# Peptides against a protein of PDB entry 5FRP, part 31

Target 1, 225 residues: chain A of PDB entry 5FRP
Amino acid sequence: VEWTESIPQIIATREDISKELNQALAKTFIDSDPRVRRTSVMIFNKVPVTEIWKNITNKAIYTSLLHLAREKHKEVRELCINTMAKFYSNSLNEIERTYQNKEIWEIIDTIPSTLYNLYYINDLNINEQVDSVIFEYLLPFEPDNDKRVHRLLTVLSHFDKKAFTSFFAFNARQIKISFAISKYIDFSKFLNNQESMSSSQGPIVMNKYNQTLQWLASGLSDSTK

## One batch from the design tools (peptide; aimed at target 1 N127 A169 F170 K176)

Design b2_p18_7_s2 (made by RFdiffusion4, then SolubleMPNN; from b2_p18_7, 10 letters changed)
Fold by OpenDDE base, seed 2:
Structure b2_p18_7_s2 (fold): chain B 225 residues (1-225), chain A 18 residues (1-18)
Amino acid sequence: as target 1 above (225 residues)
Amino acid sequence: SLLEEFKKLEEELLKKLE
């Protein structure tokens, strides 16, 4: 019976902690000291994504995180870019979309666009980092075609016009190559099956196979994407 | 300092969140 009486206090304490956390983070993300901002970003790396979504409810924190992608301080910016990309990927994998978290998702869904827009800064280091995180976290290698397509569609679904432009300029070819390779493998397996070759689908698959081979043999040029 | 306070808070929060 005594433990039941403590429940409201525990809940209140947790709420207080949550409030304090959100208030503190909201301030630290915009602090003038880059060390403070860095530490703030690191929370998103150290705390599991599920706990972040549960405990960080202030939208301003997420917005501030995204803004740090354009941070002048190199170390903070680089950390932020990596962190937000990873956080996006983890969120897609582990966080269900609900009515309660809709507003946060609206922000998180802009991460891909935020990252692709960094190409317009025309900084080689940033470009390389963006390339890296895109293929590591946003559009990772996935052997399942359906999953790849779904992820791609998810990433593209919230793109602004600038992000689309950057996507086609920098990443579209690599994505197509990945799909082409997958198709090549599938076709090769199909062609190795004699029964499949004798079917009505045989000639169709052969044609697609040949087209894929020719495309791959073209040297992976961006001009033919 | 704010940094020190934040670090302390971070440590406490990490312990509670794990």
Scores: peptide ipSAE 0.033, ipTM 0.629, DockQ to the pose 0.012
OpenDDE base, seeds 1, 3, 4, 5: peptide ipSAE 0.023, 0.027, 0.024, 0.024; ipTM 0.622, 0.628, 0.635, 0.623; seeds 3, 5 fail the geometry check

Design b2_p18_7_s3 (made by RFdiffusion4, then SolubleMPNN; from b2_p18_7, 8 letters changed)
Fold by OpenDDE base, seed 5:
Structure b2_p18_7_s3 (fold): chain B 225 residues (1-225), chain A 18 residues (1-18)
Amino acid sequence: as target 1 above (225 residues)
Amino acid sequence: SLLDEFNELEKEFEKKLE
């Protein structure tokens, strides 16, 4: 753990890190101690993306990072999911594709697919996190249409079949949620009006309101778990 | 499939909103 904690400083100070250091770092990602794995993932958060690409040349590290998205240890997994999504976004924005970094890009380009495949775990907490990182890092709000489309195409270009399915399912769910929220608002407005509430439609709308809330709530993870 | 599940949820929701 202590050794791994020193890595960010080393990377920040040196122009390059040795092959041996890369090999050692690769081992930390598969260490039996979740604290070591956590610390290893944190390197990607503490070190600028440009420095990561420059100094971390062992592709096994990147592969291992992606594998940690399915880590059983919750803290490590959650950290990894956020980290890899952010790293992907930063890489797209800051790293040029070259012949030299082609092999690493081949791995990094699979991050979106890796994330969307997490939906198949059928865990509400994971789903929520994936939803979050999609909106924050993979497909963030972009007012420029060309940029938005380009990003989307980039994200989709390396999808496997399962990822595509998840993508469509995700979008469908979002549409449904949006619709539900819209209805919730409408019902709320209706019910907030005393005259409307006292009308013959009052009880009907109240019922629909409750059903809408229940539906929305059913899609939420238990924050206590 | 996940998509099927989401579609089913949508159908259920639509039924409740009708």
Scores: peptide ipSAE 0.025, ipTM 0.555, DockQ to the pose 0.070
OpenDDE base, seeds 1, 2, 3, 4: peptide ipSAE 0.008, 0.018, 0.006, 0.016; ipTM 0.433, 0.506, 0.345, 0.500; seed 4 fails the geometry check

Design b2_p18_7_s4 (made by RFdiffusion4, then SolubleMPNN; from b2_p18_7, 7 letters changed)
Fold by OpenDDE base, seed 2:
Structure b2_p18_7_s4 (fold): chain B 225 residues (1-225), chain A 18 residues (1-18)
Amino acid sequence: as target 1 above (225 residues)
Amino acid sequence: SLLEEFNELVEKFEKELE
């Protein structure tokens, strides 16, 4: 009975802390002091991704996090780039897409584009960091072929035009992958058409589809070595 | 300072999440 009486208070306390955190983060991410901004970013490194999604519900915080990728303060920017890439990867791995978190996912899904767009800054250090986090977090090595392909498609699915341009410009292997993905999409469309599948071209396209998938899967792994 | 307050808040939050 005694523990039951304590539950509401505990919940209330936690809710209060969460509320305060959300309020604070909304402000601290845009604070003029880079130390404050740095500390704000660090919370995404210290708190498990599942708890972040659960407790940080203000979408403005996530938007602000992404904005810091273009931060003038080098240390904050570097931390942010690494943090957001890792957070993206962890989110893909651990967070289910639901109706409730849709709005946050809409923001998080822009992380790949945000990162690729950093190439337009034309800074060598930034480019190197972006390269690193792309292959470490966005398109990491994955032994499962289907997962590799799925991850690649996921990453590319929300690309803006600028991100695609960067994607093509900075990685020859990725260019090839992109073309293969295009073919994959075409094949998939064909395969979804029953009339087309019943045609003489059906088996041929199916074979090409399978080959493309295999190539994509293997190609992704090779690119991350 | 805001930084100090924030740090305290983070610590509290982390503790509650454990």
Scores: peptide ipSAE 0.054, ipTM 0.631, DockQ to the pose 0.013
OpenDDE base, seeds 1, 3, 4, 5: peptide ipSAE 0.053, 0.047, 0.040, 0.008; ipTM 0.634, 0.622, 0.557, 0.377; seed 4 fails the geometry check

Design b2_p18_8 (made by RFdiffusion4)
Pose (drawn by RFdiffusion4):
Structure b2_p18_8 (pose): chain A 225 residues (1-225), chain P 18 residues (1-18)
Amino acid sequence: as target 1 above (225 residues)
Amino acid sequence: ETKTLNEEFNEFVEELEE
C-alpha cells in the first residue's frame, strides 16, 4: 500500500519510467489484498487523465480496472465504477485518436457497455450507482442540444446486444415510470383540499396511492427511505 | 401481485433479446 500510494506523484513528476511501473501496477491491480487494489484504482482518480494516457500503457491495467467492476468486494467495486466512468468521460474530452493509441481505446470504448451490463446482476445499490454514474459522466445533462447526441452515438458506438437491450429496456421503463409519477402527483394532490375523507374514494384511493408508492420504491435499495 | 420494477425490467430485457 505504501508503495502503491506513491505512484501518482511519481507519474505526475517523472516520465523516466513507464516500463517497470506498467510491469508493477499490473500485479498491484490483481493483488489479494483489496487495499492495494483500491490504492491502485485511485491512480486513475488522483493523477490527471492525460498523464495516465501518457505514462501507463499496459493492456492489463485497464482490463483489470474494468474487471474489478464486477467484483464481490463492495468498496473496490463502487470506486471502480465511478472512476472508470469519470475516466471514460475525461478520456474523450481531452485525448484524441491517432494511429498508435487506438490500440488500447477498444477498452476505453467498451466502458459504457460494461457499465450497462451491470444492470443484469440485478442489485439495487449497483443499479442505483450505475444510474447515478451514467448521467454524471457518460451522458451528461450539458451543455447543448447537438453534442449530447454526437457523444450519445459515440457512447452507443461500441455496444454488445445486451448493452442495447438494456439501454432500450431502461428507456422502456421510463414511460411506465412517468405514467406513475404523474399519477402519483394526481393522487398526491388529493390532499390539496377535502375531496374524500371517507366519501367518493376515501376508503379505496388512499390504498391505491399508498400501495402505488411502493411500486416506485421497489426498485430502490432503501425502500423504507 | 404487482411486479417489482426489477422484474418488469428483466421481462423487457428478455422480450428485446427475443

Design b2_p18_8_s1 (made by RFdiffusion4, then SolubleMPNN; from b2_p18_8, 7 letters changed)
Fold by OpenDDE base, seed 2:
Structure b2_p18_8_s1 (fold): chain B 225 residues (1-225), chain A 18 residues (1-18)
Amino acid sequence: as target 1 above (225 residues)
Amino acid sequence: SLKTPLEEFNEIVKKLEE
């Protein structure tokens, strides 16, 4: 019976440790010293994605990570861009979407837009890096057509107008717009199947689909003008 | 003595790896 009484204390201690950790990390991400910021970003590279999601619960940390993509310090920026892209990919592969982590996912889902928006900086080095991470992490080669389509739709579903425009300008050519559209149509057909719509996730997926479709249509129309 | 931000960070990383 005595060990059961210690459990709340242990949990409380862990929560305290977690809180302190999150508070400290939130500060280091915005530290004036680039070395400190760099080290902060490296946490996302050194720690497994599952542990990051478990232990880093402060939204501000993730937001700060994304902001570093536009940092003036080249090395930190480059590291951040690679890190956030990889983290996004790993999260998609390994982290389930739950009610509890929804708020973090809302931030993480903006990573593709954040990356594509970097094209507007009009820096050749940044563009090359963004291209690299997009094809390596965001839209990697996937032999399974269904998985590829799902990934594409996931990436596109949270695009802002600027990101979508840049997508069509820079990457749509490589993804073969025709292939993307074809697969999107196939996905649309899949979503329209009664079994998938009856799931609790059906409306959410449908909403994402519709948004993606609207953006795709808008992007294609803009590219033809 | 207030740990340097780097020291705090290293401690955090160590805790995350445990």
Scores: peptide ipSAE 0.040, ipTM 0.641, DockQ to the pose 0.013
OpenDDE base, seeds 1, 3, 4, 5: peptide ipSAE 0.038, 0.045, 0.028, 0.034; ipTM 0.637, 0.605, 0.528, 0.547; seeds 3, 4 fail the geometry check

Design b2_p18_8_s2 (made by RFdiffusion4, then SolubleMPNN; from b2_p18_8, 6 letters changed)
Fold by OpenDDE base, seed 5:
Parts: C-alpha cells; sequence; structure tokens
Structure b2_p18_8_s2 (fold): chain B 225 residues (1-225), chain A 18 residues (1-18)
C-alpha cells in the first residue's frame, strides 16, 4: 500500500522533471545567443527521433524549431533547415501517429510547407539548401511506387497555397506533374482494393489522395490558362 | 558505457543550462 502511494509521487516528479526540461529547452530555442540556438537544434540531430518524440512534449519547442528556418544567423538557419527536414523524414518512418502525439504531428506535418515557403525569400543559398533537403529527406528516391506515392501525398496533403505554388514552380521540372498524376491514379487503384479500404488507414489515405488530386487539378487548370 | 539516448539528451540540456 505504501509503495502504491509512492508511485504517483514518483510519476509526478518525473513529469515535473520532464516539464522543467521541456521548459528549459523551449527557452534555449529563442535565446539571443546563436550558439545556444544552434545547440538546441543539434538536439534533434543527436538524439534519436523516437527519444525526441518521447521526451519533448512541449509544442513550443517544435514551433520554435520551425521558426529557426528563417533565422538571420546563417549557420543556425542552415542547420535548422537540414535538421527539420531530416527530423520530418525520420518521424514519418519511425513514429506512429497516436492520439497522444497528434498535436505534435500537426506541427511536424507543416515542415514541408515551411521548407517550400523558404523559396519566397529569394535567396539562392536558401533555395539550394531547400532543394537539397527536399531531394534527400522530403521526397527521396524511392523505388517502391506505393511508398513513393504515399510519401508524396503525405508531403502535399499539408501544403498551404504558397507551398503548393512553390512546389509546382520548382518541382514541375523535377517531378513531372504528369508522373505524379499517374502515380496517384495507381494509388487510387490500390485504394480501391477492398482490403486496403477496410483498413483503418484507408479512409485517411483516401482523404489525402482526394485533397492532393484536387490541388493537382487546380494547378493544372491554372497552367493551362 | 554507451550513453543511452536519454542520457545524451540530458547532457545536452545540462550544457544548455550552463
Amino acid sequence: as target 1 above (225 residues)
Amino acid sequence: SLKTPLEEFNEIVKELEE
């Protein structure tokens, strides 16, 4: 009985420690010293993605990370851009979407949009870096067509209008829209498989597909004018 | 002893607080 009573206190203590750590980390991301900000970003590089998701629960940290993509300090910005892209990719690969992490995923899902929006800064160095991370982390070469399409749909499904515009502007050359459409059609066929539709992910993927298709259709209509 | 990822995380945070 005494042991049972101590468990809540221990849990509370751990929660408090975790909270304190998260609060401390949140402050470091907005520190005036770029070295501190750099170190903060490096946490996401040094710590496995699974541990990050487990231990960093403060939304402000993730939001702050994304903001550093527009950091004035070049080194911090460049590091951040690489870090967030890699983190996004790793998260997609290793982190399951749960009810508990939903709010964090809502932030992480904006990383592609955040990156594509950097093209509007009209900085050549930034553009090159964004191109690089897109190729390496966001839309890597994937020989499996289904996986490739799924990744593409995931990336596009959270785009804002500006990001989508940038995507078409810059990637229209890299990813023939026609190819993307073809793959989406293939994916649609896959989704029409009753086994896939009966899965819990079926409706989610279908929704993403429909959204992407709508965007593509809209983009194509604008380009044909 | 290979530091656990959590230990590494804690060390980084500690360094930032310093």
Scores: peptide ipSAE 0.039, ipTM 0.456, DockQ to the pose 0.013
OpenDDE base, seeds 1, 2, 3, 4: peptide ipSAE 0.019, 0.022, 0.017, 0.037; ipTM 0.462, 0.426, 0.413, 0.512; seeds 1, 3 fail the geometry check

Design b2_p18_8_s3 (made by RFdiffusion4, then SolubleMPNN; from b2_p18_8, 7 letters changed)
Fold by OpenDDE base, seed 4:
Structure b2_p18_8_s3 (fold): chain B 225 residues (1-225), chain A 18 residues (1-18)
Amino acid sequence: as target 1 above (225 residues)
Amino acid sequence: PLPTLQEEFNKIVEELEK
């Protein structure tokens, strides 16, 4: 109720509006209602990154955004994880580092570490989401080697020890997954050949195929949970 | 057109009023 009364006063001057807006947003990010928090996160997803950086100057808002990555409310958390990763990527692409925005960049630069640290929660759904946003936003496919290396170095430059550990674990897992997928494909091809399946190696390959499938499946979250 | 910060903030306000 108190918040609604302060909003009409926001209309006066652009600078005053900006300050009031920042103060209001700082509160909405920590609101008890998950819908309010969700809508707050959506600002970072819907508003152009340049406008966000221009108009949101309160550091607490960015800090709160990052904190929501560990939100208990699943929908808000998932949205936040995607949003912060995307926002990070967009910021790297579109926002120059200046003296004026240095303090905000100090927060934004911790997004990769924040995301990688989520692996320690040991939640399969979170892990999958983090995996997804890493490939989509943090370390996307980049054909230009220089750009790719620069992005990688940028991401790693602000890692804490835990994030580095997670990073190495992630990469090791990806290698294993790739290998397993390759084996799966080979086994599948073998099993699709009737002559091969009827051979003495048939049962052995079938067993390996099943083991590979089980291993791959164990790394996937149950979408029903 | 991409939404403005004000437009998105107004949505938050609307949620608060519910």
Scores: peptide ipSAE 0.271, ipTM 0.848, DockQ to the pose 0.013
OpenDDE base, seeds 1, 2, 3, 5: peptide ipSAE 0.253, 0.256, 0.262, 0.262; ipTM 0.840, 0.844, 0.845, 0.845

Design b2_p18_8_s4 (made by RFdiffusion4, then SolubleMPNN; from b2_p18_8, 8 letters changed)
Fold by OpenDDE base, seed 5:
Structure b2_p18_8_s4 (fold): chain B 225 residues (1-225), chain A 18 residues (1-18)
Amino acid sequence: as target 1 above (225 residues)
Amino acid sequence: KLPTPLEEFNKIVEELEK
């Protein structure tokens, strides 16, 4: 535990021990002691997101973090849910997608699906927490319409079927968003058809597309209210 | 001589591997 507590400082100061650190962290995330697991999760809270991405390169650590969302130990689970949601948001905002970090992003991109799948546990406390982190971190308030829409599309783009079902069923505030997304998809398909774009209906559909985007953006704004 | 931070870390890792 004491060692794990020192890791944030080590990450910040010692890039040369990255390999050993990654090996050690991979073990601490799956340690039998909940305190050790908790401390491991806290690294993602104490260390800046940019430094985490730079220094934690073992994909198993990220996978283990996601698994802790279903941890039996309540305190660790709750911490993990908050941590992973926040980490996802920070990553989207601060980390560029590169060839080098592609494998990690493939894992991080599953965080939204992981969170929405927690609704199937049918636990009131978990549901409330998931609702909270969705509105705080996953789909936060964003005054820029394009950014809001982009964030929503990013979140939904990696959903599995179960996550979509949960999204529609449990997020009443997002029902409007879901409806808009459906329209967006329909319009997108239309716009991707070159024959349709060249038709007299092209401008009309484009207008509807823009309206849909605005509606999506507005829906995200309303969710923060 | 006080162990270097790296040496201390290695000791901890070794303990975790046990």
Scores: peptide ipSAE 0.036, ipTM 0.479, DockQ to the pose 0.010
OpenDDE base, seeds 1, 2, 3, 4: peptide ipSAE 0.036, 0.047, 0.033, 0.027; ipTM 0.623, 0.640, 0.612, 0.548; seeds 2, 3 fail the geometry check

## One batch from the design tools (peptide; aimed at target 1 Y119 K176)

Design b2_p19_1 (made by RFdiffusion4)
Pose (drawn by RFdiffusion4):
Structure b2_p19_1 (pose): chain A 225 residues (1-225), chain P 19 residues (1-19)
Amino acid sequence: as target 1 above (225 residues)
Amino acid sequence: SSYFEHIEEQDEELEELLE
């Protein structure tokens, strides 16, 4: 851990080495101890994306980084998901493509599909995290009308069938969710004024709204929240 | 897959609630 903690500054201060470091981090990314794996992925977080793209070039680093996204260990997996997504965003907003660096890009480009494939594991927390991460770094809410799409295509550019089916299913659910929140408000407004303490639908509509709110809460990690 | 089965289950639950 002590050794792994020092790399970001070294990489940030010297290009003298990209050989031994690439040789070592590869082992450091698959070590038995999760602390070192975390401290390894923290590199992609602490040191700027450009110096990463310049200094570390070994194929195994990126594959291991993305590989850990499916890991049992939680603290590593979450930081991994967040990191490789913020990295994917920054890895397009700063670094162009040439004849030689494309060789590794086929990994950076399969990040969104890998991210979308996490939904298939069916975990509430992970689904929540991927949800949160995608709209934070991948498909941002800014800044304009045209580029969102221009990049949306580049995100969609490298998908497997699963990534598409899940990309669309996430969208198919959106309408059903909208049809829910809208009725949720249409039912929640029932308390704006006295419509039916026990009249028209008092004994029935309360137990439609009260039971309807559970449907939206069934997908969240903490439904009781 | 298990993810689409789970979505279907949620849809059935929604249909029951709408009935």

Design b2_p19_1_s1 (made by RFdiffusion4, then SolubleMPNN; from b2_p19_1, 9 letters changed)
Fold by OpenDDE base, seed 3:
Structure b2_p19_1_s1 (fold): chain B 225 residues (1-225), chain A 19 residues (1-19)
Amino acid sequence: as target 1 above (225 residues)
Amino acid sequence: SSYFKKLEEWEKKLKELEE
């Protein structure tokens, strides 16, 4: 653990990292101790993306990072999911595609697919996290249409079949959620109007309002778990 | 996938709400 914790500083202070260090770092990602794995993942959060690409050249490290998305240890998994999504976004924004880094990009380009495939685990907490990182990192809000389309195409270009299926399902769900929210707002407005509430439609709308809330809530993860 | 089945059920419930 202590050794792994020193890695960010080493990367920050040294212009290059030896092959041996990369190999050693690769081992930390598969260490039996979750604390070691966590610390390893944190390297990607503590070190600038440009420095990571420069110094971490062992592709096994990146592969191992992606594998941790299915980690049994909840904290490590959650950290990994957030980390890889952010790393993907930062890489797209800051790292050029070159001949030298093509092998790493081949791995990094699979991050979206890796994330979308997590939906098949059928865990509400994971689903919520994946939803979150999609909006925050994979397909963030972009007012420029060309940039938005380009990002979308980039994300989709490396999808496997399962990821595409998840993608379509996700989007369909979002449309439905949007609709439900719209209805929630409409019903809320109706119920907040005294005249409307006193009408014959009052009880009906109240019922629909409650159903809408229940429906929306059912799609959310249990925060107690 | 069980996830997508649940999603379909969820969407079905929403459709019922739309009626």
Scores: peptide ipSAE 0.030, ipTM 0.606, DockQ to the pose 0.808
OpenDDE base, seeds 1, 2, 4, 5: peptide ipSAE 0.028, 0.029, 0.028, 0.027; ipTM 0.596, 0.601, 0.603, 0.596; seed 5 fails the geometry check

Design b2_p19_1_s3 (made by RFdiffusion4, then SolubleMPNN; from b2_p19_1, 12 letters changed)
Fold by OpenDDE base, seed 2:
Structure b2_p19_1_s3 (fold): chain B 225 residues (1-225), chain A 19 residues (1-19)
Amino acid sequence: as target 1 above (225 residues)
Amino acid sequence: SDFEKKLEEWEKKLEELEK
């Protein structure tokens, strides 16, 4: 009975804390000091996703988080990109879609598009980071085919035209790289097993091997350009 | 910062609610 009587007070205190937090966060995300902005982003890393969704209800905070992906300050931007990707993945796994949180989900569902649009900046460091977070958080390895397809469809469902273009370009690159690596491995095995470099096929295979290596090197360099 | 202090307080309160 005493515990039940304390619940309203706890809820009231929680609401007050939530309100104060929302007000404080709204200000700190747009602070001129990059250290303050960094601290704000770190909240999304330190606090469990369920608690964030429960206590941070101001849409502007989530929008501000997404805007930091294009932040001028490199460290804040890099932190934000990792944070938003992880937050997206955790939200998909742990947060149910309800009528009450619909407006927040509308923002969170744009995270994949926001990340893929960063490829148009044509910055090698950003591209590498986006590749990493896609692999780790957006489209992680999933052995279950149905779950994998469902995740893919979820990610693609809110893409704009630019994000789709980037996605296809990325996939095309990955397929080409994978194919080239496979050929490289096959050629390497062939060259190692056929110690007789004296065969008429030896020089031909070596030439193909070198061409494949050059292509891989150029492709990797272009992906880093 | 005042913000960091508030965050710490909020984290402590959340931990207490989970207990």
Scores: peptide ipSAE 0.021, ipTM 0.535, DockQ to the pose 0.010
OpenDDE base, seeds 1, 3, 4, 5: peptide ipSAE 0.028, 0.000, 0.005, 0.000; ipTM 0.581, 0.293, 0.306, 0.286; seeds 1, 3 fail the geometry check

Design b2_p19_1_s4 (made by RFdiffusion4, then SolubleMPNN; from b2_p19_1, 9 letters changed)
Fold by OpenDDE base, seed 3:
Structure b2_p19_1_s4 (fold): chain B 225 residues (1-225), chain A 19 residues (1-19)
Amino acid sequence: as target 1 above (225 residues)
Amino acid sequence: SSFEEKLKEWDEKLEELEK
């Protein structure tokens, strides 16, 4: 752990990290101790993206990072998912594609697919996290249409079949959620009106309201877990 | 797959809401 914690400083101070250091770092990602794995992932958060690309050249490190998205240890997994999404976004924004870094980009370009494939685990907590990182890092709000389309195309260009399916499902779900929220608002307004509530439609709307709430709740993870 | 089943469930539930 202590060794891994020193890596950010080493990367910041040295122009070139030795092959041996890269190999050692790669091993930390598969360490049996979750604390070591966590610390290793944190390197990607503590070191600027440009320095990471410059100094971390071992492909196994990036591959291992992606594998941790399915880590059994919840904290490490959650950290990894956030880290890889952010790293992907930062890389797109700050790293040019060159012949020298092509092999690393081939791995990094799979991050969106990796994330969308997590929906197949059918875990509500994972789903929520993936939803969050998609909106925050993969497909962030972009007022410029050209930039938005370009980002979208970039994200989709490396999707496997499962990722595409998941992508469409995600979007369909978002539409459904928006519809449900709209209905929730309408029903709430109706129920807040005493005259409407006392009408023959009152019980019907109340039932639909409850159904809508139940539907919305079923898609959300228990915040207590 | 479990995911496909979940999608089906979501679709079914939504159809019920649209009604």
Scores: peptide ipSAE 0.021, ipTM 0.553, DockQ to the pose 0.756; fails the geometry check
OpenDDE base, seeds 1, 2, 4, 5: peptide ipSAE 0.021, 0.021, 0.021, 0.021; ipTM 0.556, 0.569, 0.574, 0.564; seeds 1, 2, 4, 5 fail the geometry check

Design b2_p19_2 (made by RFdiffusion4)
Pose (drawn by RFdiffusion4):
Formats: sequence, C-alpha cells, structure tokens
Structure b2_p19_2 (pose): chain A 225 residues (1-225), chain P 19 residues (1-19)
Amino acid sequence: as target 1 above (225 residues)
Amino acid sequence: VEEFIKEIEEYIEELEESF
C-alpha cells in the first residue's frame, strides 16, 4: 500500500519510467489484498487523465480496472464504477485519436457497455450507482442540444446486444415510471382539499396511493427511505 | 428483429418480477 500510494506523484513528476511501473501496477491491480487494489484504482482518480494516458500503457491495467467492476468486494467495486466512468468522460473530452493510441481505446470504448451490463446482476445499490454514474459522467445533462447526441452516439457506438437491450429497457421503463409519478401527484393532490375523508374513494383511493408508492419504492435499495 | 424485441420484453419482465 505504501508503495502504491506513491505512484500518482511520481507519474505526475517523472516520465523517466513507464516500463517498470506498467510491469508493477499490473500485479498491484490483481493483488489479493483489496487495499492495494483500491489504492491502485485511486491512481485513475488522483492523477489527471492525460498523464495516465501518457505514462501507463499496459493493456492489463485497464482490463483489470474494468474487471474489478464486477467484483464481490463492495468498496473496490463502487470506486471502480465511479472512477472508470469519470475516466471515460474525461478520456474523451481531452485525448484525441491517432494511429497508435487507438490500440488501447477498444477498452475505454467498451466502458459504457460494461457499465450497462451491470444492471443484469440485478442489485439495487449497483443499479442505483450505475444510474447515478451514467448521467454524471457519461450522458451528461449539459451543455447543449447537439453535442449530447453527438456523444450519445459515441457512447452507443461500442455496444453488445445486451447493452442495447438494457439501454432500451431502461428507456421502456421510463414511460411506465412517468405514468406512475404523474398519477402519484394526481393522487397526492388528493390532500390539497377535502375530497373524500371517507366519501367517494376515501376507503379505496388511500390504499391505491399508499400501495402505489411501494411500486416505485420497490426498485430502490432502501424502500423504507 | 423479432428475436431482439423479444429479448427486450423478456428482460423487462425479469426486472418487473425481481422488483
């Protein structure tokens, strides 16, 4: 850990080495101890994306980084998901493509598909995290009308069938969810004024709204929240 | 195309059942 903690500054201060470091981090990314793996993925977080793209070039680093996204260990998996997504975003907003660096890009480009494939594991927390992460770094809410799409295509550019089916299923759910929140408000407004304390639908509508709110809460990690 | 649409439908059903 002590050794792994020093790399970001070294990489940030010297290009003298890209050989031994690439040789070592590969082992450091698959170590048995999760602390070192976390300290390893923290590199992609602490040191700027450009210096990563310049200094570390070994194929195994990126594959291990993305590989850990499916890991049992939670603290490593979450930081991994967040990191490789923020990295994917920054890895397009700063670094262009040439004839030589494309060799590794097929990994950076399979990041969104890998991210969308996490939904298939069916974990509430992970689904929530991927949800949170995609709209934070991948498909941002800014800044304009045209580029969102221009990039949306580049995100969609490297998908497997699963990534597409899940990309669309996420979208198919959106309408049903909208049809729910809208009715949720249409039912929640029932308390604006006295419509039926026990009249028209008092004994029935309360137990439609009260039971309907559970449907939206069934997909969240903490439904009681 | 039809098989792909069916896969989407099956996945949506799996999600609805799981939740």

Design b2_p19_2_s1 (made by RFdiffusion4, then SolubleMPNN; from b2_p19_2, 8 letters changed)
Fold by OpenDDE base, seed 4:
Structure b2_p19_2_s1 (fold): chain B 225 residues (1-225), chain A 19 residues (1-19)
Amino acid sequence: as target 1 above (225 residues)
Amino acid sequence: EEEFLKEIKEYIEKVEKFY
């Protein structure tokens, strides 16, 4: 009897401590020091996804994490984009949708839309990072067609109108890039043949090769320096 | 859970010491 009467007080005390810790943690995501914000984002990378969902119950933390994707501080932004994409993928794989976690899922389900909306910043470094995390975490390579389609439908189901527009623009860009790479390879093969290079088509193919290379290079950030 | 809450607490205390 006494042990059962202490359980509500222990649960209430633990819930209160957990609430205070969640409130303190929520403040660190909006801290003026980018080092504090960075370290706060790193929690989502260090702690297992199951433990995050169990212990981080303050919605403001998840909302603040998503806001850091638009942060001016490059390192914090880049870390946040990778972290939120990975956290989304891990959550889809490991976290069941329950009544209790519904309100956190409503935030997490906006991660794909949040990421696709970063293309409107029109920054090449951000675009490349978003491209990377889409293929790594949002729409990873899945050999099972049904799982791949289910993941795609899940990602699309919570898109805003802007995210859909970005998604279609992204896919159209990927098709163009793939075509350009294919042509680059074809032109390279042609130019590597001495007979073809010495033909009347040699100069024409060389010009198309250079144009294709310039087009491909124009879509890459200078971040290779 | 207790280890996680401890890690978060130690983290918060480290952040607070920078002020």
Scores: peptide ipSAE 0.128, ipTM 0.727, DockQ to the pose 0.013
OpenDDE base, seeds 1, 2, 3, 5: peptide ipSAE 0.079, 0.130, 0.031, 0.115; ipTM 0.684, 0.726, 0.601, 0.713; seed 2 fails the geometry check

